# Peptides against a protein of PDB entry 4N7V: the designs that were tried, part 182

Target 1, 222 residues: chain A of PDB entry 4N7V
Amino acid sequence: TLRSITSPLVAHRLKPIRQKTKKAVVSILDSEEVCVELVKEYASQEYVKEVLQISSDGNTITIYYPNGGRGFPLADRPPSPTDNISRYSFDNLPEKYWRKYQYASRFVQLVRSKSPKITYFTRYAKCILMENSPGADFEVWFYDGVKIHKTEDFIQVIEKTGKSYTLKSESEVNSLKEEIKMYMDHANEGHRICLALESIISEEERKTRSAPFFPIIIGRKP

## One batch from the design tools (peptide; made by RFdiffusion4, then SolubleMPNN)

Design b2_p27_6_s1 (from b2_p27_6, 8 letters changed)
Fold by OpenDDE base, seed 4:
Structure b2_p27_6_s1 (fold): chain B 222 residues (1-222), chain A 27 residues (1-27)
Amino acid sequence: as target 1 above (222 residues)
Amino acid sequence: ELTEEEEEEDLEELEKKLEKEREEEMK
């Protein structure tokens, strides 16, 4: 099943973006829907032959073939759906479209990993908890030039000198220089606070059922 | 249509773009 290889994508709260590649254009729309445009080139002109439009919660996929399958010239936005459209739920998506959905999902997940959910300014750094889940990325930009990037899989450190390295185990973290450990300690504290705030804010958001509270900014840059 | 390698390359390019945009925002 599709569910066994990927989860429904989640594009809520993401800013609009359009990324053109060689064979496809992926967009997040103002509506927070995700569009995958399949592009073909004929006589040095690019045409959109197929479009997958995925709902913001990833559960509904609308597929259409512009201009009766003849394609429309590539533009700055996806072509509008025609009368010949197919609508699928996530669990009923034909297997032939699974790869394209996975591509969209990976695209969205990457964008989420670079989209601030909580920005927290400390005395020493700008801390950012991202939108991706589970295990949201966490970035710490110290005002003195040190950067720490935490993911579910690794921690990347960029020192003042520009030296960069990746830590993948606790043993490597424990082997850090003392001066770097101070930065790591601060980063970890900022991370803890952001996670705590996320929990509290999410609970209040659930109770009020109002407009999204995120993204949120806590504090100010000194 | 898209090979796995092409998809990875596309995502890597996107990642670089997004990272540059964030770095500019941080200045």
Scores: peptide ipSAE 0.321, ipTM 0.870, DockQ to the pose 0.832
Fold by OpenDDE base, seed 3:
Structure b2_p27_6_s1 (fold): chain B 222 residues (1-222), chain A 27 residues (1-27)
Amino acid sequence: as target 1 above (222 residues)
Amino acid sequence: ELTEEEEEEDLEELEKKLEKEREEEMK
């Protein structure tokens, strides 16, 4: 099943973006829907032959073939759906579209990993918790030039000198110089606070049927 | 059809774009 290889993508709160490649264009729309356009070249003109439009919650996939399958000239936005539209739920998506959905999912996940959900200013750093899940990326930009980037898979450290290295195990973290450990401790504290606030705010957001609370900025740059 | 290699290249290009945009927002 599709669910065995990926979960429904989540594009909520993401800003619009459009990325063109040779064979495809992927977009997040103002509506927070995600579009994958399949592009073909003919007579030195690019045409959109197929479009997958995925709902913001990833559960509905609308597929259409512009201009009766003849293609529509590539523009600065996806072509509007035609009358020949197929609509599928996530669990009923035909297998031939699974790779395209997976591509869209990876695209969205990458965007989420670069989209601030919580920005927290401390005395020493700007801390940013990103939108991706599970294991949201967490970045700490210290005002003195040190940077720490935490992901589910690794921790990247950039020192004042510009020296950069990646840590992939707890053992490597424990072997850090004392001065770097101080930065790591601060980063971890900021991370803890952001996660706690995320939980609290998300709960209040669930209780209210108002506009989304995220992204949020806490504190001010000193 | 996109190959797996092409998909990875596309995502790498996207990452560069997003990083640049984020850096501009941090000014």
Scores: peptide ipSAE 0.325, ipTM 0.872, DockQ to the pose 0.774
Fold by OpenDDE base, seed 2:
Structure b2_p27_6_s1 (fold): chain B 222 residues (1-222), chain A 27 residues (1-27)
Amino acid sequence: as target 1 above (222 residues)
Amino acid sequence: ELTEEEEEEDLEELEKKLEKEREEEMK
């Protein structure tokens, strides 16, 4: 099943974006829907032959073929769904579309990993908790030029000199120079605070059933 | 159809663009 390969994509709170690639254009719309436009070139003109429009929660997929499958000239937005429209739920999506859905999902997940959910300014750094899940990315931009990027899989450190390295185990973290450990300690504290705030804010969102509170900015740059 | 390699290249390019935008915001 598709579910055994990937979860429904989540595009909530993401800003609109349109990214042209070699054979496709992927967009997040103002509606937070995700569109994958399959592009083919003919006579030096690019045409959209197929469109997958995925709901913001990833559970509904609308597939259509512009101009009865003849294609529509590539424009600054997806073509309107007018011809050969099919609608599927995530669990009923035909297997022939799974790869395209996975591509959209990976695209959205990448955008989420670069989309601030919580921005927290400390005395020494700008801390950012991202939208991706599970295990949201966490970035710390120290005002002196040090950068720490935490993911579910690794920690990347960029020192003042521009030296960059990746840590993948606790032993490697423990072997850090004392000066770098100070930055790591601060990053970890900022991360803890952001996670705590996320939990508190999310609980309030649940209680009030209001519009999303995220993204949020805490503090100001000194 | 996109190959897996092409998809990965597309994502890498997107990541670079997004990172560049964030770096510009930090200036």
Scores: peptide ipSAE 0.317, ipTM 0.869, DockQ to the pose 0.793; fails the geometry check
Fold by OpenDDE base, seed 5:
Structure b2_p27_6_s1 (fold): chain B 222 residues (1-222), chain A 27 residues (1-27)
Amino acid sequence: as target 1 above (222 residues)
Amino acid sequence: ELTEEEEEEDLEELEKKLEKEREEEMK
């Protein structure tokens, strides 16, 4: 099943973006829907042959073939759906579209990993919890130039000298120099605080049933 | 239509774009 490969993408709170690549254009719309435009070139003109429009919660996929499959000239936005529209739920998406959905999902996940959800200024650093889940990326930009980037899979450290390395196991983390451990401790504390705030704010958001509270900034740059 | 390698290249390009945009926002 598609669900065994990926979860429904989530594009909520993401800013609009349009990224053109060699064979596709992927967009997050102002509506927070995601569009994958499949592009073909003919006579030095690019045409959109197929569009997958995915709802912000990833559960509904609308597929259409512009101009009856003949293609529509590539523009600055996805072409409008034609009368030949197919609508699928996530669980009913034909297998032939799974790769394209997965691509869209990876695209959105990447955008989420670079989209601040909580920005927290400490005495020593700017801490940023990102939108991706589970295991949101967490970045710490120390004012002295040290940077720590935590993901679900690794921790990247950039030292003042510009020396960069990646830690992939607890043993590697434990082998850090004492000076770096201090930065890591601060990063971990900032991370803990951001996660706690996320939980509290999310709960209040749920209770209030108002507009999204995120993204949020806590504190001020010194 | 898209190979896995092409998808990875596309995502790498996107990552660079997003990082650049974020850096600009941070200034």
Scores: peptide ipSAE 0.323, ipTM 0.871, DockQ to the pose 0.734

Design b2_p27_6_s2 (from b2_p27_6, 11 letters changed)
Fold by OpenDDE base, seed 3:
Order: sequence, then structure tokens, then C-alpha cells
Structure b2_p27_6_s2 (fold): chain B 222 residues (1-222), chain A 27 residues (1-27)
Amino acid sequence: as target 1 above (222 residues)
Amino acid sequence: ELTDEEEEEDLKELDKKLEKEREEEMK
């Protein structure tokens, strides 16, 4: 099943973006829908031959073939769905489209990992919890130039000197210099606070059923 | 269709774009 390969993508709260590659253009629209445009070149002109339009919650996929399948000239936005339209749920998506959906999902996940959900200013740093899941990326930009980037898989440290390294195990974290441990301790505290706030705010958002509370900014740079 | 290699290259290009935008924002 498609579900065994990927979960429904989540594009909520993401800013619009359009990224063109050789064979595809992927967009997040103002509506937070995701579009995958399949592009072919003919006579030095690029044409959109197929479009997958995915709902913001990833559960609905609309597939259409512009200009009766002949293609529509590539523009600054996806062509309107006018011809050969099919609508599928995530669980009913034909297998021939699974790879394209997975590509869209990976695209969105990458964007989410770079999209602030919570920005928290401490005495020493700007902390940012990102939108991706599970295990959202967490970045700490210390005012003195040190940077720590935490992901589910690793911790990257950039020191004042510009020296950078990646930590992938607890043993490596424990082997850090005392000076760096202080930054790590602060980063971990900021991370804990952001996660706690995310939980509380998400619960309130659920209860109120109002406009999204995220992204939020807590405090300001001293 | 996109090959796995082409897909990875596309995502790497996106990553570079996003990172550059963030770096500019942090300046």
C-alpha cells in the first residue's frame, strides 16, 4: 500500500514556494495545496503534461492532464484543472502515481524542516523548532556565533571559529569539550521548552478550533 | 519519469535553495 511507503503529506502553515527541476515543478500554493507538475520539453519549449494536486492534509489527490494530454506551456503557476480530471483519496491512489506522491511528500518534509513553528529568544540564543515530524528539527543560533542544529538523526555544531562537526551518538555528545557542553545544555533546555510549549499551544488550538496559533515567536532578541 | 537519482538531486537543489534563503535571513 501507499501507506506502507509514506504517510499523507502535511502542508499546513507552509509558505508558498515553487521549485523547478529538469522533469518536474513542485509548488506549495497559497491554499497550502501541493502541486507536482510533470514537465516535458518539445521544440525547446517546456510543457506540463501531468499535474498532481494534493490537498494540504495529503488525503486528496487530484490528477489532471492539461490540454487534453497534449500539455500546457510551463508558466509561473500550475495550469488550471480543466481536462481529464481524476480525484483519489490517499488510500485509493493508483500505484502508478505513488512515486510522484512520495516525491511530493519528501519535498514537503524538507520544506517543513526549514519552516519555523516556534521561535524562542533566550538570553543567549535564538531557538527555532521546525514544522517537520516526527522529531522536528531544532536550531539554536547563539548571539556569539555558535550554532547547534538538532535533527532526529544527528546534532551539528558550528563553533565560533567556523569549525563544524556532526554528532551521531550519545558517546560523541559526552565527549564534547566543556565549553561546547555549556552551549549544548542551553540548546537542550531551549528544545525542552519549545516542545512543552508546542504541546500546550497545540492543545489549546484543538480546543478553540480557531485560526492556527503557529507559527509563534516568544520573546525577542536582547 | 524521475529516477531515484534525479529525485535526490532535485531535493538537494531544493535544500541548497532553502539554506541560502535562511542564511540571508539570518544576516
Scores: peptide ipSAE 0.478, ipTM 0.910, DockQ to the pose 0.765
Fold by OpenDDE base, seed 5:
Structure b2_p27_6_s2 (fold): chain B 222 residues (1-222), chain A 27 residues (1-27)
Amino acid sequence: as target 1 above (222 residues)
Amino acid sequence: ELTDEEEEEDLKELDKKLEKEREEEMK
C-alpha cells in the first residue's frame, strides 16, 4: 500500500513556493495545495505533460494531463485542470503515481523542516522550532555566530571559527568541549521551552477552533 | 520518471534554496 511507503503529506501553514528542476516543478500554492508538474522538453520548449495536485492534508490527489495529453507550455504556475481529471483518495491512488506522491511528500517534508513554527528570542540566541514532524527540527542561532541544528537523527554544530561537525549519539554530545556544552545547554533549554509552548498553544488553538496561531514569534532580538 | 538520483539532486537544490532564503531573513 501507499501508506506503507509514506504518510499523507501535510502542507498546512507552509508559504507558497515554486521549485523547478530538470524533470519536474513542485509548487506549494496559496491554497496550501501541492502541485507536481512533470516536465518534458520538445524542440527546446518545456511542456507540462502531467500534473498531480495534492490537497493540503495529503488525502486527495487530482491528476490531469494538460491539453489532452499533448502537454502545455511550462509557465510560472501550474496549468489549470481541464475537464479530463481524475480524483483519488490517498488510499485509492493507483500505484503508478506512488513514486510521484512520495517525491511530493519528501519535498513538503523538507520545506517543513525549514519553516518556522515557533521563533523564540533569548538573550543569547534566536531559537526556531520548525514545522516538520515527528521530531521537528530545532535551530539555534547564537548572536555571536555559533549555530546548533538539531534533528531527530543528529545535531550539527557550527562554531565561531566556522568549524562544523555532526553529533549522532549521546556519547558524542558528552564528549563536547565545555565551551560548546554551554551552547548546547542553552539550546536544549530553548528547545524545551518551544516544545512546551507548542503544546500549550496547540491546545488553545484546538479549543477556540480559530485561525491558526502558528507561526508565532516570542520575545524580541536584544 | 525521475530516478532516485535525480530526486536526491532535486531535493538538494531545494535545500540550498531554502537555506539561502532563511539566511536572507536573518539579515
Scores: peptide ipSAE 0.480, ipTM 0.910, DockQ to the pose 0.783; fails the geometry check
Fold by OpenDDE base, seed 2:
Structure b2_p27_6_s2 (fold): chain B 222 residues (1-222), chain A 27 residues (1-27)
Amino acid sequence: as target 1 above (222 residues)
Amino acid sequence: ELTDEEEEEDLKELDKKLEKEREEEMK
């Protein structure tokens, strides 16, 4: 099943974006829907031959073939669906579209990992908890130039000199220079605070059933 | 159809774009 390969994509709270690639254009719309436009080139003109429009929660996929399958000239936005429209639920999506859905999902997940959910300014750094889940990315931009990027899989450190390295185990973290450990300690504290705030705010969102509270900014740059 | 390699390259280009935008925001 598709579900065994990937979960429904989640595009909520993401800003609109349009990214042209060699064979496709992927967009997040103002509606937070995700569109995958399959592009073909004929006589030096690019045409959209197929469009997958995925709902913001990833559960509904609308597929259409512009201009009766002849294709529509590539423009600055997806072509409007006119004819030959099919609508599927995530669990009923035909297998022939699974790869395209997976591509959209990976695209969205990457965007989420770069989309601030919580921005927290400390005395020493700008801390950012991202939208991706589970295990949201966490970045710390120290005002002196040090950067720490935490993911589910690793921690990347960029020192003042520009030296960069990746840590994948606790032993490597423990082997850090004392000066770097200070930055790591601060990063970890900022991360803890952001996670705590996320939990509290999410609970309030659940209670109020109102518009999303995220993204939020806490504090200001000194 | 996109190859696995093409998909990875597309995602790398997107990553680069997003990082550049964030770096500009931090200036």
Scores: peptide ipSAE 0.478, ipTM 0.909, DockQ to the pose 0.803
Fold by OpenDDE base, seed 4:
Structure b2_p27_6_s2 (fold): chain B 222 residues (1-222), chain A 27 residues (1-27)
Amino acid sequence: as target 1 above (222 residues)
Amino acid sequence: ELTDEEEEEDLKELDKKLEKEREEEMK
Protein backbone atom coordinates (compact mmCIF):
# COMPACT_ATOMS: atom_id res chain seq x y z
CA THR B 1 0.00 0.00 0.00
CA LEU B 2 0.99 3.62 -0.36
CA ARG B 3 0.78 3.99 3.41
CA SER B 4 3.44 1.33 3.82
CA ILE B 5 5.97 3.44 1.93
CA THR B 6 4.98 6.99 2.89
CA SER B 7 2.68 8.95 5.15
CA PRO B 8 0.24 11.59 3.97
CA LEU B 9 2.08 14.83 3.36
CA VAL B 10 1.36 17.77 5.62
CA ALA B 11 1.57 21.24 4.12
CA HIS B 12 -0.16 23.22 6.87
CA ARG B 13 1.39 26.58 7.67
CA LEU B 14 3.80 26.40 4.75
CA LYS B 15 4.37 29.49 2.66
CA PRO B 16 3.56 29.35 -1.04
CA ILE B 17 6.40 28.22 -3.25
CA ARG B 18 6.81 27.17 -6.86
CA GLN B 19 9.77 25.13 -7.99
CA LYS B 20 10.30 24.25 -11.62
CA THR B 21 12.43 21.31 -12.62
CA LYS B 22 13.05 19.63 -15.94
CA LYS B 23 10.05 17.34 -15.90
CA ALA B 24 7.82 18.79 -13.23
CA VAL B 25 6.74 21.85 -11.35
CA VAL B 26 5.88 21.47 -7.69
CA SER B 27 3.94 24.17 -5.92
CA ILE B 28 2.58 24.89 -2.51
CA LEU B 29 -0.42 27.13 -3.04
CA ASP B 30 -1.89 29.88 -0.90
CA SER B 31 -4.52 27.33 0.06
CA GLU B 32 -1.68 25.14 1.38
CA GLU B 33 -2.54 22.55 -1.23
CA VAL B 34 0.31 20.93 -3.11
CA CYS B 35 0.37 20.65 -6.88
CA VAL B 36 2.59 18.48 -9.01
CA GLU B 37 2.52 19.52 -12.64
CA LEU B 38 4.00 17.07 -15.11
CA VAL B 39 5.66 18.96 -17.92
CA LYS B 40 6.30 17.92 -21.50
CA GLU B 41 8.05 19.90 -24.18
CA TYR B 42 6.70 20.19 -27.72
CA ALA B 43 8.31 22.43 -30.32
CA SER B 44 10.29 24.31 -27.66
CA GLN B 45 7.13 25.02 -25.66
CA GLU B 46 6.43 23.46 -22.28
CA TYR B 47 3.00 22.02 -21.57
CA VAL B 48 1.40 20.69 -18.44
CA LYS B 49 0.01 17.28 -19.29
CA GLU B 50 -1.02 16.06 -15.86
CA VAL B 51 -1.67 17.66 -12.49
CA LEU B 52 -1.85 16.08 -9.07
CA GLN B 53 -3.43 18.44 -6.57
CA ILE B 54 -3.02 17.22 -3.02
CA SER B 55 -4.91 18.62 -0.04
CA SER B 56 -3.01 20.30 2.77
CA ASP B 57 -3.43 17.24 4.98
CA GLY B 58 -2.36 14.92 2.18
CA ASN B 59 -5.51 12.82 2.37
CA THR B 60 -7.22 13.89 -0.84
CA ILE B 61 -5.66 13.76 -4.29
CA THR B 62 -7.31 15.39 -7.27
CA ILE B 63 -5.94 14.42 -10.65
CA TYR B 64 -6.75 16.09 -13.93
CA TYR B 65 -5.37 16.30 -17.44
CA PRO B 66 -5.47 19.86 -18.71
CA ASN B 67 -7.17 20.66 -22.00
CA GLY B 68 -8.61 17.20 -22.39
CA GLY B 69 -5.19 15.65 -22.14
CA ARG B 70 -3.73 17.76 -24.92
CA GLY B 71 -1.84 19.79 -22.36
CA PHE B 72 -1.92 23.39 -21.25
CA PRO B 73 0.92 25.87 -21.72
CA LEU B 74 3.11 26.10 -18.65
CA ALA B 75 2.36 29.26 -16.70
CA ASP B 76 3.20 30.83 -13.35
CA ARG B 77 0.51 28.75 -11.64
CA PRO B 78 -1.11 25.36 -12.11
CA PRO B 79 -3.82 25.24 -14.75
CA SER B 80 -7.38 25.17 -13.51
CA PRO B 81 -8.93 21.74 -13.26
CA THR B 82 -11.21 20.71 -16.10
CA ASP B 83 -14.54 18.94 -15.89
CA ASN B 84 -12.79 15.61 -16.25
CA ILE B 85 -11.16 15.15 -12.87
CA SER B 86 -10.55 12.19 -10.62
CA ARG B 87 -10.57 12.42 -6.86
CA TYR B 88 -8.96 9.85 -4.61
CA SER B 89 -8.34 9.37 -0.96
CA PHE B 90 -4.80 8.64 0.11
CA ASP B 91 -5.59 4.97 0.66
CA ASN B 92 -7.40 4.63 -2.66
CA LEU B 93 -4.79 6.32 -4.84
CA PRO B 94 -3.96 4.16 -7.86
CA GLU B 95 -0.46 2.74 -7.76
CA LYS B 96 0.51 4.50 -10.98
CA TYR B 97 0.41 7.80 -9.08
CA TRP B 98 2.34 6.64 -6.01
CA ARG B 99 5.72 7.77 -7.27
CA LYS B 100 4.41 11.24 -8.00
CA TYR B 101 2.82 11.44 -4.59
CA GLN B 102 6.07 10.35 -2.99
CA TYR B 103 7.88 13.07 -4.88
CA ALA B 104 5.42 15.64 -3.60
CA SER B 105 5.82 14.28 -0.10
CA ARG B 106 9.59 14.54 -0.23
CA PHE B 107 9.31 18.05 -1.58
CA VAL B 108 6.99 19.10 1.22
CA GLN B 109 9.13 17.42 3.85
CA LEU B 110 12.16 19.32 2.63
CA VAL B 111 10.27 22.61 2.69
CA ARG B 112 9.05 21.81 6.18
CA SER B 113 12.62 21.23 7.30
CA LYS B 114 13.38 24.78 6.18
CA SER B 115 10.22 26.40 7.55
CA PRO B 116 10.42 27.98 11.00
CA LYS B 117 7.86 26.80 13.51
CA ILE B 118 9.44 28.44 16.54
CA THR B 119 12.05 31.17 16.42
CA TYR B 120 13.72 31.81 19.74
CA PHE B 121 16.25 34.58 20.26
CA THR B 122 18.75 34.10 23.04
CA ARG B 123 21.51 36.36 24.22
CA TYR B 124 23.93 34.57 21.93
CA ALA B 125 21.94 33.08 19.06
CA LYS B 126 18.85 32.83 16.92
CA CYS B 127 17.35 29.38 17.50
CA ILE B 128 14.88 27.92 15.03
CA LEU B 129 12.76 24.80 15.38
CA MET B 130 11.45 23.74 11.99
CA GLU B 131 8.12 22.29 10.88
CA ASN B 132 9.23 18.85 9.77
CA SER B 133 8.33 15.76 11.77
CA PRO B 134 9.20 13.53 13.42
CA GLY B 135 12.43 14.91 14.81
CA ALA B 136 12.17 18.47 13.56
CA ASP B 137 15.31 20.15 12.34
CA PHE B 138 16.79 22.64 14.75
CA GLU B 139 19.15 25.42 13.75
CA VAL B 140 21.19 27.78 15.87
CA TRP B 141 22.70 30.86 14.32
CA PHE B 142 25.13 32.37 16.78
CA TYR B 143 25.66 36.09 16.40
CA ASP B 144 29.41 35.57 16.25
CA GLY B 145 29.11 33.44 13.13
CA VAL B 146 28.98 29.90 14.50
CA LYS B 147 26.13 27.79 13.17
CA ILE B 148 24.77 24.48 14.40
CA HIS B 149 22.21 22.47 12.47
CA LYS B 150 20.63 19.48 14.17
CA THR B 151 18.61 16.88 12.33
CA GLU B 152 17.29 13.53 13.38
CA ASP B 153 20.31 11.94 11.73
CA PHE B 154 23.23 14.29 12.28
CA ILE B 155 24.60 17.53 13.65
CA GLN B 156 26.37 19.94 11.35
CA VAL B 157 28.74 22.52 12.78
CA ILE B 158 30.04 25.56 10.98
CA GLU B 159 32.79 27.31 12.90
CA LYS B 160 33.76 30.98 12.78
CA THR B 161 36.51 30.17 10.31
CA GLY B 162 33.98 28.65 7.96
CA LYS B 163 35.17 25.14 8.72
CA SER B 164 32.25 22.76 8.46
CA TYR B 165 31.86 19.20 9.66
CA THR B 166 29.13 16.69 10.42
CA LEU B 167 28.69 14.61 13.54
CA LYS B 168 26.75 11.35 13.28
CA SER B 169 27.41 9.71 16.62
CA GLU B 170 27.47 10.58 20.27
CA SER B 171 31.14 9.68 20.42
CA GLU B 172 31.93 12.28 17.80
CA VAL B 173 29.99 14.88 19.76
CA ASN B 174 31.91 13.97 22.88
CA SER B 175 35.21 14.39 21.07
CA LEU B 176 34.52 18.02 20.18
CA LYS B 177 36.87 20.76 21.29
CA GLU B 178 35.86 22.45 24.51
CA GLU B 179 35.15 25.75 22.82
CA ILE B 180 32.74 24.05 20.43
CA LYS B 181 31.09 22.16 23.27
CA MET B 182 30.06 25.49 24.72
CA TYR B 183 28.16 26.29 21.55
CA MET B 184 26.68 22.81 21.53
CA ASP B 185 25.51 23.17 25.11
CA HIS B 186 23.77 26.41 24.28
CA ALA B 187 22.22 24.87 21.18
CA ASN B 188 20.94 21.92 23.18
CA GLU B 189 19.40 24.21 25.77
CA GLY B 190 17.69 26.26 23.11
CA HIS B 191 16.43 23.07 21.53
CA ARG B 192 15.01 21.83 24.81
CA ILE B 193 13.22 25.11 25.38
CA CYS B 194 11.75 25.15 21.88
CA LEU B 195 10.46 21.60 22.27
CA ALA B 196 8.91 22.44 25.61
CA LEU B 197 7.24 25.53 24.20
CA GLU B 198 6.00 23.59 21.20
CA SER B 199 4.31 21.13 23.51
CA ILE B 200 2.69 23.80 25.65
CA ILE B 201 1.52 25.90 22.74
CA SER B 202 0.20 22.88 20.85
CA GLU B 203 -1.85 21.90 23.86
CA GLU B 204 -3.35 25.37 24.13
CA GLU B 205 -4.03 25.35 20.41
CA ARG B 206 -5.89 22.08 20.81
CA LYS B 207 -7.99 23.46 23.65
CA THR B 208 -8.95 26.69 21.95
CA ARG B 209 -9.54 25.17 18.50
CA SER B 210 -8.55 28.51 17.07
CA ALA B 211 -6.42 29.50 14.13
CA PRO B 212 -2.89 28.12 14.21
CA PHE B 213 -0.64 29.66 16.81
CA PHE B 214 2.46 28.78 14.83
CA PRO B 215 4.77 30.07 13.58
CA ILE B 216 5.84 32.04 16.62
CA ILE B 217 8.76 34.25 17.48
CA ILE B 218 10.02 34.47 21.03
CA GLY B 219 12.27 37.31 22.03
CA ARG B 220 14.22 39.58 19.74
CA LYS B 221 17.70 39.90 18.42
CA PRO B 222 19.81 41.87 20.91
CA GLU A 1 8.51 9.76 -15.18
CA LEU A 2 11.29 11.14 -13.04
CA THR A 3 14.14 8.83 -12.28
CA ASP A 4 15.37 8.43 -8.74
CA GLU A 5 18.50 10.34 -9.66
CA GLU A 6 16.52 13.17 -11.17
CA GLU A 7 14.38 13.46 -8.07
CA GLU A 8 17.43 13.60 -5.87
CA GLU A 9 18.96 16.28 -8.03
CA ASP A 10 15.74 18.29 -7.95
CA LEU A 11 15.57 18.07 -4.18
CA LYS A 12 19.22 19.05 -3.83
CA GLU A 13 18.61 22.07 -5.99
CA LEU A 14 15.59 23.01 -3.91
CA ASP A 15 17.59 22.56 -0.73
CA LYS A 16 20.29 24.85 -2.03
CA LYS A 17 17.72 27.47 -2.99
CA LEU A 18 15.99 27.35 0.37
CA GLU A 19 19.28 27.61 2.23
CA LYS A 20 20.35 30.63 0.23
CA GLU A 21 17.04 32.33 0.91
CA ARG A 22 17.36 31.74 4.62
CA GLU A 23 20.95 32.92 4.68
CA GLU A 24 19.88 36.15 3.06
CA GLU A 25 17.18 36.59 5.67
CA MET A 26 19.78 36.23 8.39
CA LYS A 27 21.91 39.12 7.03
Scores: peptide ipSAE 0.478, ipTM 0.909, DockQ to the pose 0.813

Design b2_p27_6_s3 (from b2_p27_6, 10 letters changed)
Fold by OpenDDE base, seed 2:
Structure b2_p27_6_s3 (fold): chain B 222 residues (1-222), chain A 27 residues (1-27)
Amino acid sequence: as target 1 above (222 residues)
Amino acid sequence: ELTEEEEEEDLKKLEEELDKKMEEEMK
């Protein structure tokens, strides 16, 4: 099943974006829907032959073939749905579309990993908890130039000199020079605070069922 | 239609663009 290889994409709270590549254009719309436009070139003109429009929660996929399958000239936005529209739930999506859905999902997940959910300014750094899940990315931009990027899989450190390295175990973290450990300690504290705030805010959001509370900014740059 | 390599390349390019935007916001 599709579910066995990917989860429904989640595009909530993401800003609109349109990314053109060689064979596809992926967009997050103002409606937070995700569109994958499959592009073909003919006579030096690019045409959209197929469109997958995925709901913001990833559970509904609308597929259409512009201009009766003849294709529609590539524009600055997805072509409007025409006749012969197919609508599927995530669990009922035909296998022939799974790869395209996975592509959209990976795109969205990447965007989420670069989309601030919580921005927290400390005395020494700008801390950012991202939207991706599970294990949201956490970035710390120290005002002196040091950067720490935490992911579910690794920690990347960029020192003032521009030297960068990746840590994948606690042993490696423990082997850091003392100066870097200070930055790591601060980053970890900022991360803890952001996670705590996320939990509290999410709970309140659940109770109120109003407009989304995120993204939020805590504090200000000194 | 898209190969796995092409997908990875596309995602890499996107990441670079997003990182660039983030860096610009930090200035």
Scores: peptide ipSAE 0.323, ipTM 0.865, DockQ to the pose 0.837
Fold by OpenDDE base, seed 1:
Structure b2_p27_6_s3 (fold): chain B 222 residues (1-222), chain A 27 residues (1-27)
Amino acid sequence: as target 1 above (222 residues)
Amino acid sequence: ELTEEEEEEDLKKLEEELDKKMEEEMK
């Protein structure tokens, strides 16, 4: 099943973006829908032959073939759906579209990993919790030039000298120099605070059922 | 401090890496 390969993509709160590859254009629209345009070249012109329009929650996929399948010239936005439309739920998506959906999903997940959900300014750093899940990326930009990037899989450290290294185990983290541990401690504290705030704010969103509270910025650069 | 423009540049680099991988899968 498609679900065994990927979960429904989540594009909520993401800013519009459009990225072109050789064979496709992926877009996040103002509506937070995701479009995959399949592009073919003919007579030195690029045409959109197929479009997958995915809902912001990833659960509905609308597929259409512009201009009766003849294709529509590639433009700065996806072509509008025509009458030749098929609509599927995530669980009913034909297998032939799974790779395309996975492409969209990976793109969205990447965008999410670079989309601030919570920005928290401390005395020493700008801390950013990203939108991706599970295990949201967390970046700490120290004002003195040190950077720490935490992901579910690793921690990347960039020192003042520009020296960069990746930590993939607790043992490696524990082997850090004391001066770097100070930065790590601060980063961890910032991370803890951001996670706590995320929980609190999310709960308030649930209670209020209002417009999204995220993204948020807490504090200002000193 | 990372600017929005710098963040977009970082995203672009990552997108390029993803694009390469996905182009192979989309063949």
Scores: peptide ipSAE 0.168, ipTM 0.680, DockQ to the pose 0.082
Fold by OpenDDE base, seed 3:
Structure b2_p27_6_s3 (fold): chain B 222 residues (1-222), chain A 27 residues (1-27)
Amino acid sequence: as target 1 above (222 residues)
Amino acid sequence: ELTEEEEEEDLKKLEEELDKKMEEEMK
């Protein structure tokens, strides 16, 4: 099943974006829907031959073929749905569209990993918890130039000198120089605080059931 | 149809663009 390969994509709170490649254009719309446009070139003109429009929660997929399959000239936005539209739930999506859905999902996940959910300014750094899940990316931009990027899989450190390295185990973290450990300690504290705030704010969102509270900014740059 | 390699290249380009935007936001 598709579910065994990927979960429904989540595009909530993401800003609109449009990324063109040779064979496809992927967009997040103002509506937070995701569109995959399949592009073909004829006589030096690019045409959209197929469109997958995915709901913001990833559960509904609308597929259509512009101009009865003849294609629609590529524009700055997806072509509007016409006649002969197919609508599927995530669990009923035909297998022939699974790769395209997975592509959209990976696209969205990447965007989420670069989309601030919580920005927290400390005395020493700008801390950012991202939207991706599980294990949201966490970035710390120290005002002195040190950078720490935490993901579910690794920790990247960029020192003042520009030296960059990646840590993939706790052993490697423990072997850090003392001066770098201080930055790591601060990063970890900021991370803890952001996670705590996320929990508290999310609970309030659940209670109010109103407009999203995220993204949120805590504090200001000194 | 996109190959897996093409998808990875596309995602890499997107990442670079997003990183650039992040850097600009930090100014």
Scores: peptide ipSAE 0.329, ipTM 0.868, DockQ to the pose 0.869
Fold by OpenDDE base, seed 5:
Structure b2_p27_6_s3 (fold): chain B 222 residues (1-222), chain A 27 residues (1-27)
Amino acid sequence: as target 1 above (222 residues)
Amino acid sequence: ELTEEEEEEDLKKLEEELDKKMEEEMK
């Protein structure tokens, strides 16, 4: 099943974006829907041959073939759906579209990992908890140029000198030089605070059932 | 259609663009 490969994508709260690649254009629309445009080149012109439009919650997939399958010239936005439209639920999506859905999902997940959910300014750094899940990315941009990027799988450190390295185990973290450990300690504290705030804010958001509280900015840059 | 390798390249390119935007936002 598709569900065994990927979960429904979640594009809520994501800002609009349009990214062109060699064979596809992926967009997040103002509506928070996700569009995958499959692009073919004919006579030095790019045409959109197929479009997958996925709902913001990932559960509905609309597929259409512009201009009766002949393709529509690539533009600055997805072509409008025409009469030949197929609509599927996530669980009823034909297997031939699974890879394309997975691609869209990976795209969205990447965007989420780069989309601030909570921005927290400390005395020394700008801390950012991202939208991706589970295990949201956490970035700390120290004002002196040090950067720490935490993911579920690793921690990347960029030192003042520009030296960059990745830590994948607690042992490696513990082997850091003392100067870097200080930055790591601050990053971890900021991370803890962001997670705590996320929990509190999410609970209040649930209670009020109002517009989303996120993204949120806490504090100011000194 | 996109191969797995092409998809990885596309995602890598996207990541680079997003990182660039993030850096610009941090200025």
Scores: peptide ipSAE 0.327, ipTM 0.868, DockQ to the pose 0.843

